Peptides against a protein of PDB entry 5A53. Designs and how they scored, part 15

Target 1, 230 residues: chain A of PDB entry 5A53
Amino acid sequence: LVENVKQALFIPGQSCNKNLHDIMVDLSALKKPDMKRFNRKNDIHPFEDMSPLEFFSEKNDCSLMVLMTSSKKRKNNMTFIRTFGYKIYDMIELMVADNFKLLSDFKKLTFTVGLKPMFTFQGAAFDTHPVYKQIKSLFLDFFRGESTDLQDVAGLQHVISMTIQGDFQDGEPLPNVLFRVYKLKSYKSDQGGKRLPRIELVEIGPRLDFKIGRIHTPSPDMVTEAHKKP

## One batch from the design tools (peptide)

Design b1_p13_1_s2 (made by RFdiffusion4, then SolubleMPNN; from b1_p13_1, 5 letters changed)
Fold by OpenDDE base, seed 1:
Structure b1_p13_1_s2 (fold): chain B 230 residues (1-230), chain A 13 residues (1-13)
Amino acid sequence: as target 1 above (230 residues)
Amino acid sequence: MHRILGEEGVLFF
């Protein structure tokens, strides 16, 4: 069974501001064509009541959702939500730091919509720490796109990079996750008459530093069901 | 129904 690509729904919350709107537009552009955006603000508080998100998941057939909110305590907050069977599987708050860069801040490189990204993760905690494992799982699930065979590697254009900002010990605040997007640029280097293919990574944006907020995790039973192969 | 996938079908750089 080839599973269809997961669809994402971007939802402006009641407290969504211009900066969050711009971030939403740029991040959602990376998910095209498998993305919907609401133009109207919705009063949703996912950690108080999850039922509106489950309703939107089912109504729009989107198993991925991103809620854009901002408050004094949780500035520039992107709540990432996954559903399984239109029920909440997990949620995580990722607050965008003020040093963000939009796509317009980078050189306009032609980007083909709908191509599958490559991923790179920097930091051992992505494989060992439960919070960073959830973040890794989320972003892989969010941007995986179509299941392509290795034959389509020639069409790969961009890399999503996620880095844990520094080392940390138990009991310390969790470091931010640095989200970066790069385009692969092939240069023909004429070095000494041999054209060696040189590949360079060019940052294309957006550039987002995520501060980790609140988390909702699934029950063990829901984990088992959600990973069950039909 | 979309299952939660791990690293299946992911390309790493």
Scores: peptide ipSAE 0.555, ipTM 0.955, DockQ to the pose 0.876
Fold by OpenDDE base, seed 3:
Structure b1_p13_1_s2 (fold): chain B 230 residues (1-230), chain A 13 residues (1-13)
Amino acid sequence: as target 1 above (230 residues)
Amino acid sequence: MHRILGEEGVLFF
C-alpha cells in the first residue's frame, strides 16, 4: 500500500511574533507542496486541551501540525503534533534558540520544491533514548515525502541533519538538537588533468537549535494501531 | 489513515 504523503498544518498561536512567523515560513518551505499555513492567530493550548488540534487535523486533512507560541518560560516554541485517525498521537515542544538563521541569511541556491530529502542523525541517543527516538521518528515522518521506488539519485538535492549537542547522562537535562539543512553541490575539480566529480554540502538554512520542552506520548494501544499494517 | 512508518521509505546520507 502506497500511503498518501502526510500533510502539515502550521498554526500561529496567540503569542506568535514576527520572529516565529519567519521561522514558520522558512521551515514550512521545506515541506512544500504538502503544507498549509494559517494566516490568523489561534488561541490553542495543546497541553491543556488537545481537542482543537484534533478538529483542525480532521478539517484540514493534516496528520502533522506545528503550533507557534512564545512566552518567557517557553520562548520561540514550536509544538510538533502528530495525529493518527485525526486523534492526537504524540506532541513535543521544541524551542528555537536565539542564534537561529533564516533562509535569507544564506546565499540563495536553486532549489526544486517537492524533492525527497536525505537524513543524517548524529548521536547514539537517537536510537536508544525515548525522547530522541521520538524526535527522530517525528522528523523522518514530517519530511519523508513520497515513497518513490525509482530513486532518481540524480534528483537528490538536500540533506536534513540533526545533531544532539554533546553527551549527557541519566538524570541530566537533555541537550539541544541542532537542525541543519544542506544542499548537495557538484563541482568539476581538475586533479592532475582528470576532471573528478566533487560533491560538497552547502548549508542553505534555516539553522535552528531546538531546546526540548514538554512531551505527550501515545498510549500502548494507540502505538499498536498506528504501526499496524493492513 | 496515515501510519507511523518509522524509517520506511526514508533516504539516509
Scores: peptide ipSAE 0.553, ipTM 0.955, DockQ to the pose 0.879
Fold by OpenDDE base, seed 4:
Structure b1_p13_1_s2 (fold): chain B 230 residues (1-230), chain A 13 residues (1-13)
Amino acid sequence: as target 1 above (230 residues)
Amino acid sequence: MHRILGEEGVLFF
């Protein structure tokens, strides 16, 4: 079954600033052509009332949403939302640290829009800890693109890398997640008369360190329905 | 309705 590509909606909140706008533009560029952006600020508070997001999901036919807000307590906050049947499935606040880099901070490389990324996840907690499992699931869903069994490996261009920043114990604050994007660069290397392809990863941006904030998780019943094959 | 697919159809590096 080939499922249609999930569409993403980027929403500037009332407190969205220039930095968040720039981050939004750069991150959303990775989701082209399957992305929409609102140009106007919207006063949305997802953890108080989720109904406006459900309305936007249905109205725009977007099962992925990102709300851009900033406050003293939650600076550079990207709230990632997924819907199932236009109802909220899950939400997570990911606050971008001040050390972020935009696409303009990297050497401009030719990038083809709409190609599927490869993924790398660094940290055992991505497979064991419920919060990091949600983050992994979210980013896979967000950037997977078209589900095809036959992929032209020659068309693979970029890698999305996510790393948990260090170890942690029970009861400690959750480490940040380091979001990095790389382009594959192929070189011809001559070693001992055999031409072996050499592949290097070149960072292309954006570079984002995510601090984890508030989370909404689905009910067990919604989990079952959302994973059910038709 | 878009299913939550997890790792299905994903390429890992």
Scores: peptide ipSAE 0.549, ipTM 0.955, DockQ to the pose 0.847
Fold by OpenDDE base, seed 2:
Structure b1_p13_1_s2 (fold): chain B 230 residues (1-230), chain A 13 residues (1-13)
Amino acid sequence: as target 1 above (230 residues)
Amino acid sequence: MHRILGEEGVLFF
């Protein structure tokens, strides 16, 4: 079963600032062409009322949404929302730390829109801890793109790397997730008549350190329905 | 209706 690519909607909240707007633009560029951005601010408080997001999901046919808000308590907050049947499935607040880098901070490289990323996850908690499992699931779902046959290695240009920033114990604040994007660069090295392909990863941005905020998780029934094969 | 596919169809580096 080949499912259609999930569309993402980026929504500036009322408190969206220039920095967060720039982050939105750069992050959403990785989701092109399967992305919409609102140009106007919307007064949405998803942890108070989810109905506006469900409405936007349905109206725009976007099962992925990102709400951009910023406050003193939740600076540069990107609320990632997934819907199933245009109903809220899960939500997570990911606050971008001040040390972020935009695409403009990196060397401009040729980027083909719509190519499927490869993923790397660093940190055992991505497979064991419920919050990091949700983050992993979210980003995989967000950037999965089209189902490609493994044969089109030529269609693989970039790697999304997600790293849990350090170890943590139970009851400690959850470490940030380091979001990095690399482009695969192949060099032809002529060493002694054998062209050995040298592959280098070049960071292309954006560089985002995500502080984890509030989370909404689906009901068990919704999980069952959302994983049900037709 | 888009399912939550987990790791299905994902490429890992």
Scores: peptide ipSAE 0.467, ipTM 0.945, DockQ to the pose 0.841

Design b1_p13_1_s3 (made by RFdiffusion4, then SolubleMPNN; from b1_p13_1 with N1M F4E R5L)
Fold by OpenDDE base, seed 1:
Structure b1_p13_1_s3 (fold): chain B 230 residues (1-230), chain A 13 residues (1-13)
Amino acid sequence: as target 1 above (230 residues)
Amino acid sequence: MHYELGEEGALFF
C-alpha cells in the first residue's frame, strides 16, 4: 500500500500579519509540491468551531492544515490541524517567538523541491510526554513524503532538527520546541591525498522557536480507526 | 466563503 502523500493547506486567519505571512511562505516551501495556500484571510476559531476546517479539509482534499493567527494572548500562533476522513483528528497551537529567522536571513542555498527531510529529535520527552509525542507525530506526518522503500541517502538534502529547550518537571510550563533546518553540504576535503567525503550541516532556515499553546487530542475511537491499515 | 488558492509559484530558490 503506497500511502498517498498527505496534502497541506495553509490558511491565513483574520488576524494574520506580515510576519506570520512570511513564516507561512517559508514553512510551506518545505512542503512543496504537496502544499496549497489561501491568499485571503479566513475568520476561523478552531477551538470554538471546528466545522470550517472540516469543510476546507474536504473541499481541498487536505488532511493537514495550518491556521495563522495572532492575538495578545497567542502572538504569532500557528495552529496545526490533522484530519481523518475530513474530521478533526488533533490540533495544536505553536506560537512562534519574536526571535524567528526567515530563509532570507540565511545564505541562499539551492533546494530541490520534493526531497524528503530527515528528522532529528532532541529530548527524551518526545518519546514519553503526551504533548511532545503529539508534536513529534505531527511533524513526522506533516513532512513525510512518498514512502519510497529506498531511503536513497543520495536523495537526502536536508535535516529538520527539533529540540526541547531544557529540562522540566511535572507541573512546570512546557519548554519551547526549537525548530531548525539544515542542508547537507558534501565537499571533497583534500586531506592527505585521500579525498574523504566531508559532510557539513549548514543552517538554511527558517529558524522557529515554538511556544506550546492549546491542544485538541483525538478520541480513542479515532485513534483506533487512524491506525487501521487500509 | 471559498477562498481562492494562491498561485503555487513563489518559492523557487
Scores: peptide ipSAE 0.020, ipTM 0.532, DockQ to the pose 0.037
Fold by OpenDDE base, seed 2:
Structure b1_p13_1_s3 (fold): chain B 230 residues (1-230), chain A 13 residues (1-13)
Amino acid sequence: as target 1 above (230 residues)
Amino acid sequence: MHYELGEEGALFF
C-alpha cells in the first residue's frame, strides 16, 4: 500500500513575527512539494479551539499543520498538528530557541525536491518516553515523503538528525530536541588509483533547537482508527 | 462560528 504523501499546511498565527516566518519558510522548504503556506495571519488558538484547524485540514486536504505563534511565554512557537479524517489526532508545541540558524546561514547547496530524508535519532527517550516518541512519530510522519522503492543510497540526499539535549530524570523539564539537517555529499577521492567514495555530511540548515511545550495526545479510539489498514 | 477560506486560504470568521 503506497500511502498517499501527507500534505503539510503552514499557518502564521496572529503573533507570528519575522524570525518565525523565516523559520517557517526554511522548514517548509524541506517539505516541498507537499506543502502549503498561508501568507495571512490567522487568529488560531489550538489548545482553546481546534475547530479552525480541523476546517483548514479538510479545506486544504492537509493532514499535517504547523501553526506559528510567538509570545513572551511561548517564543517562536511552532505547534505541530496531525489530523486523521480531518479531526485533530495530536498536537505538540515546539518552541525554537533563539540560537536558530536559517538556510541562509549555511552554504547553499542544490537539492532535489521531494527526496525522502533519512532520520537519525539520538537519545533513548525517543523510544521510551511518550513525548519523545510522539516527536519521533511526528517528524517521521511529517517528512516520510513518497515511498521510493529505491533504497538506492544515490537517492539519499538529506539526513535529519534529532538529538535530545542531555539526560533528564522524571519530574525534570524535558530537554530540548536538537534538529539538524545535513546533505549527503559524495566525493570521489583518487587515492592510489582506487576511487573510494568519500561521503561527507554537510549541514544545510535550518538549525533548530526545539523546546517542548504543550501536547495533545490522540484518544485511544483515534489511535485504533488511524492504525486500521485500509 | 462559520469559517470561510479566503483567497489565500486564510480563515475568516
Scores: peptide ipSAE 0.015, ipTM 0.561, DockQ to the pose 0.025
Fold by OpenDDE base, seed 3:
Structure b1_p13_1_s3 (fold): chain B 230 residues (1-230), chain A 13 residues (1-13)
Amino acid sequence: as target 1 above (230 residues)
Amino acid sequence: MHYELGEEGALFF
């Protein structure tokens, strides 16, 4: 079964500013061609009323959404939403720290649009802690791309790295997640007169440190339905 | 539409 590629919708909230807009543009570029962006601000408060997001999911046929908002309490907030049958499955607030870097801050490299990224996850909590498990699942789901039968290793060009910033104990605030994007670059190194192939990772951006905010978890019934293989 | 959650289609290294 070829699963249809999940489409993403990026939505500026009412409090969206220039920095969030730029972050939105750069992050959404990694989801091309399976991405839509709204150009107008929308007054959406997903933790108060989810119905506008369900409406947008259905009308745009998008099972992934990102809402861009900012306040003193939740600065540079990216709310990631997934839907199942156009109903809210889960939500998570990821606030971008002020040390972010845009694609323009890195050397421009050519890349093919639509190729699947490789992922690395650093931190045991990505496999054990429910919030970090949700983050891992979300980003894998978000950037999965087209199911190509031939995973031509030669077609692999991107690596997305996600790192939990430090250790934490139960009851402590959850550490930030460091989001990094790299391109695989092949070099011919001249070592001792032999040209050996060398592969290097070159950071291409964006660079985002995510502070975890509010979460909405799916109902047990929705979990069961979403995991049913036909 | 069928919705599958999982790691299928992502590449790990």
Scores: peptide ipSAE 0.007, ipTM 0.398, DockQ to the pose 0.706
Fold by OpenDDE base, seed 5:
Structure b1_p13_1_s3 (fold): chain B 230 residues (1-230), chain A 13 residues (1-13)
Amino acid sequence: as target 1 above (230 residues)
Amino acid sequence: MHYELGEEGALFF
């Protein structure tokens, strides 16, 4: 079963600002060609009424959505939404810290559009804590691209790194997730006549530190349905 | 930094 690549819809909310727009443009560039962006602001409050998002999911055939909003309480907020059968599966607010870097802040490196990123996750909580499990799952779904059986090393162009910012105990605020994007750069090192391939990671952006906000988790029934292989 | 290759954690739906 060739799973169709999940399409992403980027939606500027009513409170979308220039910074969020720029972040949206840069993050969505990593999802090309499987991405659509709205140019107009939409008054959507997903934790109050999910119906507009379900409508957009169906009308645009997008199972991934990102709503861009900003307020005093939730500055630079990217609400990531997944749908199943055009119904809301899960949602998570990820607020971008002010220290963000855009693609323009890095050395312009050419990259091929449509290549699947490799993911790295740093922090045990990505495998144990429900919220970080959801984040891991979300980003894997978001950027998985075409299921190529062979992760042909030849097709590996970039790495997305997600790091939990420090350790935490139960009852403590959840640490930020550090989102970093690197390009693999192959160097031919001539050491002693043997060309050893040296691979270096070069940060290409965007650089985003995500503060975790509100979460909507799927019902057990929706989880069961979503895990049914068609 | 231990780069663990993310195992199969995507939801397939």
Scores: peptide ipSAE 0.010, ipTM 0.421, DockQ to the pose 0.073

Design b1_p13_1_s4 (made by RFdiffusion4, then SolubleMPNN; from b1_p13_1, 6 letters changed)
Fold by OpenDDE base, seed 4:
Structure b1_p13_1_s4 (fold): chain B 230 residues (1-230), chain A 13 residues (1-13)
Amino acid sequence: as target 1 above (230 residues)
Amino acid sequence: MHRILGDEGVLFF
């Protein structure tokens, strides 16, 4: 069964500012054509009441949502939400550090919209720690796109890279996740009369360092239902 | 209903 591509909805919160708007535009560009954006600010507090998000999920047929908010306590906060059957499955706050770079900060490269990315994850905790496992699952689910057969490997254009910033012990604050996007650049190298293809990664943006905030996890019953193959 | 997808059909670099 080939499932349809999950649609994403980007929602400016009431506290959304210009910087967050720019970040939203650039990150959502990676999800085109499977993305919608609201132009109006919405007063949503997902950790207080999830009902408005469930309503938007159903009304817009979007199982992925991102809420853009900012406060002194949670500056440049992107709340990522997933739904299953238009009910909240999980949520995570990812706050963008001030050192972010927009697409305009990088050299303009030709980018084909709608191509499936490759992924790379750096840090053992992505496979062992529950919060980083959720982050990995979220970004894979968010940017996976269509289930393509291996035949279209020649069309692979870009890599989404996620790195845990350093080591940590139990009880310590969780390190930031470094989000990077690269384009594959092919070169012809002549070494000793054999032309070997050389591939280089060129950063294209956006560059985002995510500080982890609040999380919501699904009930065990919802986990079972959400992973059940029809 | 969209299933929560794992590593199925994902290309890793």
Scores: peptide ipSAE 0.499, ipTM 0.949, DockQ to the pose 0.823
Fold by OpenDDE base, seed 2:
Structure b1_p13_1_s4 (fold): chain B 230 residues (1-230), chain A 13 residues (1-13)
Amino acid sequence: as target 1 above (230 residues)
Amino acid sequence: MHRILGDEGVLFF
């Protein structure tokens, strides 16, 4: 079953600032062409009322949403929302640390829009801890793109890397997730008449360190329905 | 409806 690519909607919240706007633009560029952005601020508080997001999901046919808000408590907050049947499936607040880098901070490289990323996850908790499992699931779902045949491997240009920043014990604050994007650069090195392909990873941005905030998880019934094969 | 597919169809590095 080949499902259509999930569309993402980026929503500036009422408290969206310039930095968040820039982050939104850069992160959403990785989701092109399967992305919409609102140009106007919307007063949405998803942890108080989810209904506006469900409405936007349905109206825009976007099963992925990102709400951009900022406050003293939740600075540079990207609330990632997924819907199933235009109903909220899950939500997670990911606050971008102040050390972020935009695409403009990196060397501009030719980037083909719409190519499927490769993923790498660093940290055992991505497979064991419920919050990091959700983050992994979210980013895989967000950037999966089209189903690729093995023939399309030659078109793979970039890697999304997600790293849990250090070890943590039960009851400790959850470490940040380091979001990095790399482009594969192939060099033909001519060593002694044998061209050995040298592959280098070049960071292209954005560089985001995500602090984990509030989370909404689906009901078991919704999980079952959302995983049900037609 | 778009399912939650987990790692299905994902390429890992």
Scores: peptide ipSAE 0.473, ipTM 0.946, DockQ to the pose 0.847
Fold by OpenDDE base, seed 5:
Structure b1_p13_1_s4 (fold): chain B 230 residues (1-230), chain A 13 residues (1-13)
Amino acid sequence: as target 1 above (230 residues)
Amino acid sequence: MHRILGDEGVLFF
């Protein structure tokens, strides 16, 4: 069973500002063609009432959603939501730090829309800590695209990199997650008449440092059902 | 229904 690519819906909240809008545009560009963006602000408070998101998930046939809100307590907040059967599976608030960079801040490179990314995760906690495991799962699910067994490596153009910003101990605040996007650039190095293939990573943006906020986790029963192979 | 997939079909760099 080839599962269709998950569609993402980007929703500006009532408190969405210009910066969040720009971030939304740039992040959603990485999800093209499998994304929708609302042009109108919606008054949604997902940690108070999840029902509007379930409605939008079903109505738009999007199992991925990102709500853009900003407040004094939660500035530049991207709430990532996943649904299973149009019911909320999980949610996580990821607040974008002020040091963000947009695609326009980087050298314009030719980017082919719809190519499957590669991923890299830096930090052992992505495999061991529940919150970072959720983040890893989320971003894999969000940007994986088509499941193809035979990927022409020549068609791979970009890497999504996620790094936990430093080590932490139990009881300490969770470090930020550094989101970076790189394009693979192949160079032919001519050293002594032998062409050595050189691959370089060139940052293309957006550059986002995510501060972790509130989290909603699925029930054990929902986890079982959501992972069940039909 | 779209499953929550782990590392299946993911390319790591």
Scores: peptide ipSAE 0.518, ipTM 0.951, DockQ to the pose 0.897
Fold by OpenDDE base, seed 3:
Structure b1_p13_1_s4 (fold): chain B 230 residues (1-230), chain A 13 residues (1-13)
Amino acid sequence: as target 1 above (230 residues)
Amino acid sequence: MHRILGDEGVLFF
């Protein structure tokens, strides 16, 4: 069963500002063509009432959503939402640190829209800790794109990298997640009269450091239903 | 209806 590519909806909240809008534009560019953006601000508080998000999911046929809000307590907050059957499956707040870089901060490189990314995850907690497992699952689900049987490896152009910032123990605050995007660049190096192929990773942006906020997790019953193969 | 998928169909670097 080949499932259709999941569509993402980017929603500016009432407190969305220019910086958040720019971040939204740049991050959503990585999800093209499978992305919609609202141009109007929407007064949505997902941890108080999830019903508006379920309505938007169904109306727009988007199983992925990102809400852009900002306050003194939750500055540059990107709430990532997934739905299953247009019902909320999970949510996570990821607050962008002030050291962010936009695509305009990097050299313009040729980029083909709609190609599948490769992924790298740095930090053991991505496989063991429930919150980081959710983050890994979310970003894989968000950016994996189309399921292609014939992976033209030659067509692979970019890598999404996620790194846990430092070690932590149980009961300590969760470290930030460093989000980076790289393009594969092929060079022919002349070393000693032999042209050797060299591949380098070039950062293309955006550069985002995510502070983890509030989380909503699915019920065990929803987990079972969401993973059932037909 | 979109399932929540794990590593299926994902490319790792």
Scores: peptide ipSAE 0.504, ipTM 0.950, DockQ to the pose 0.859

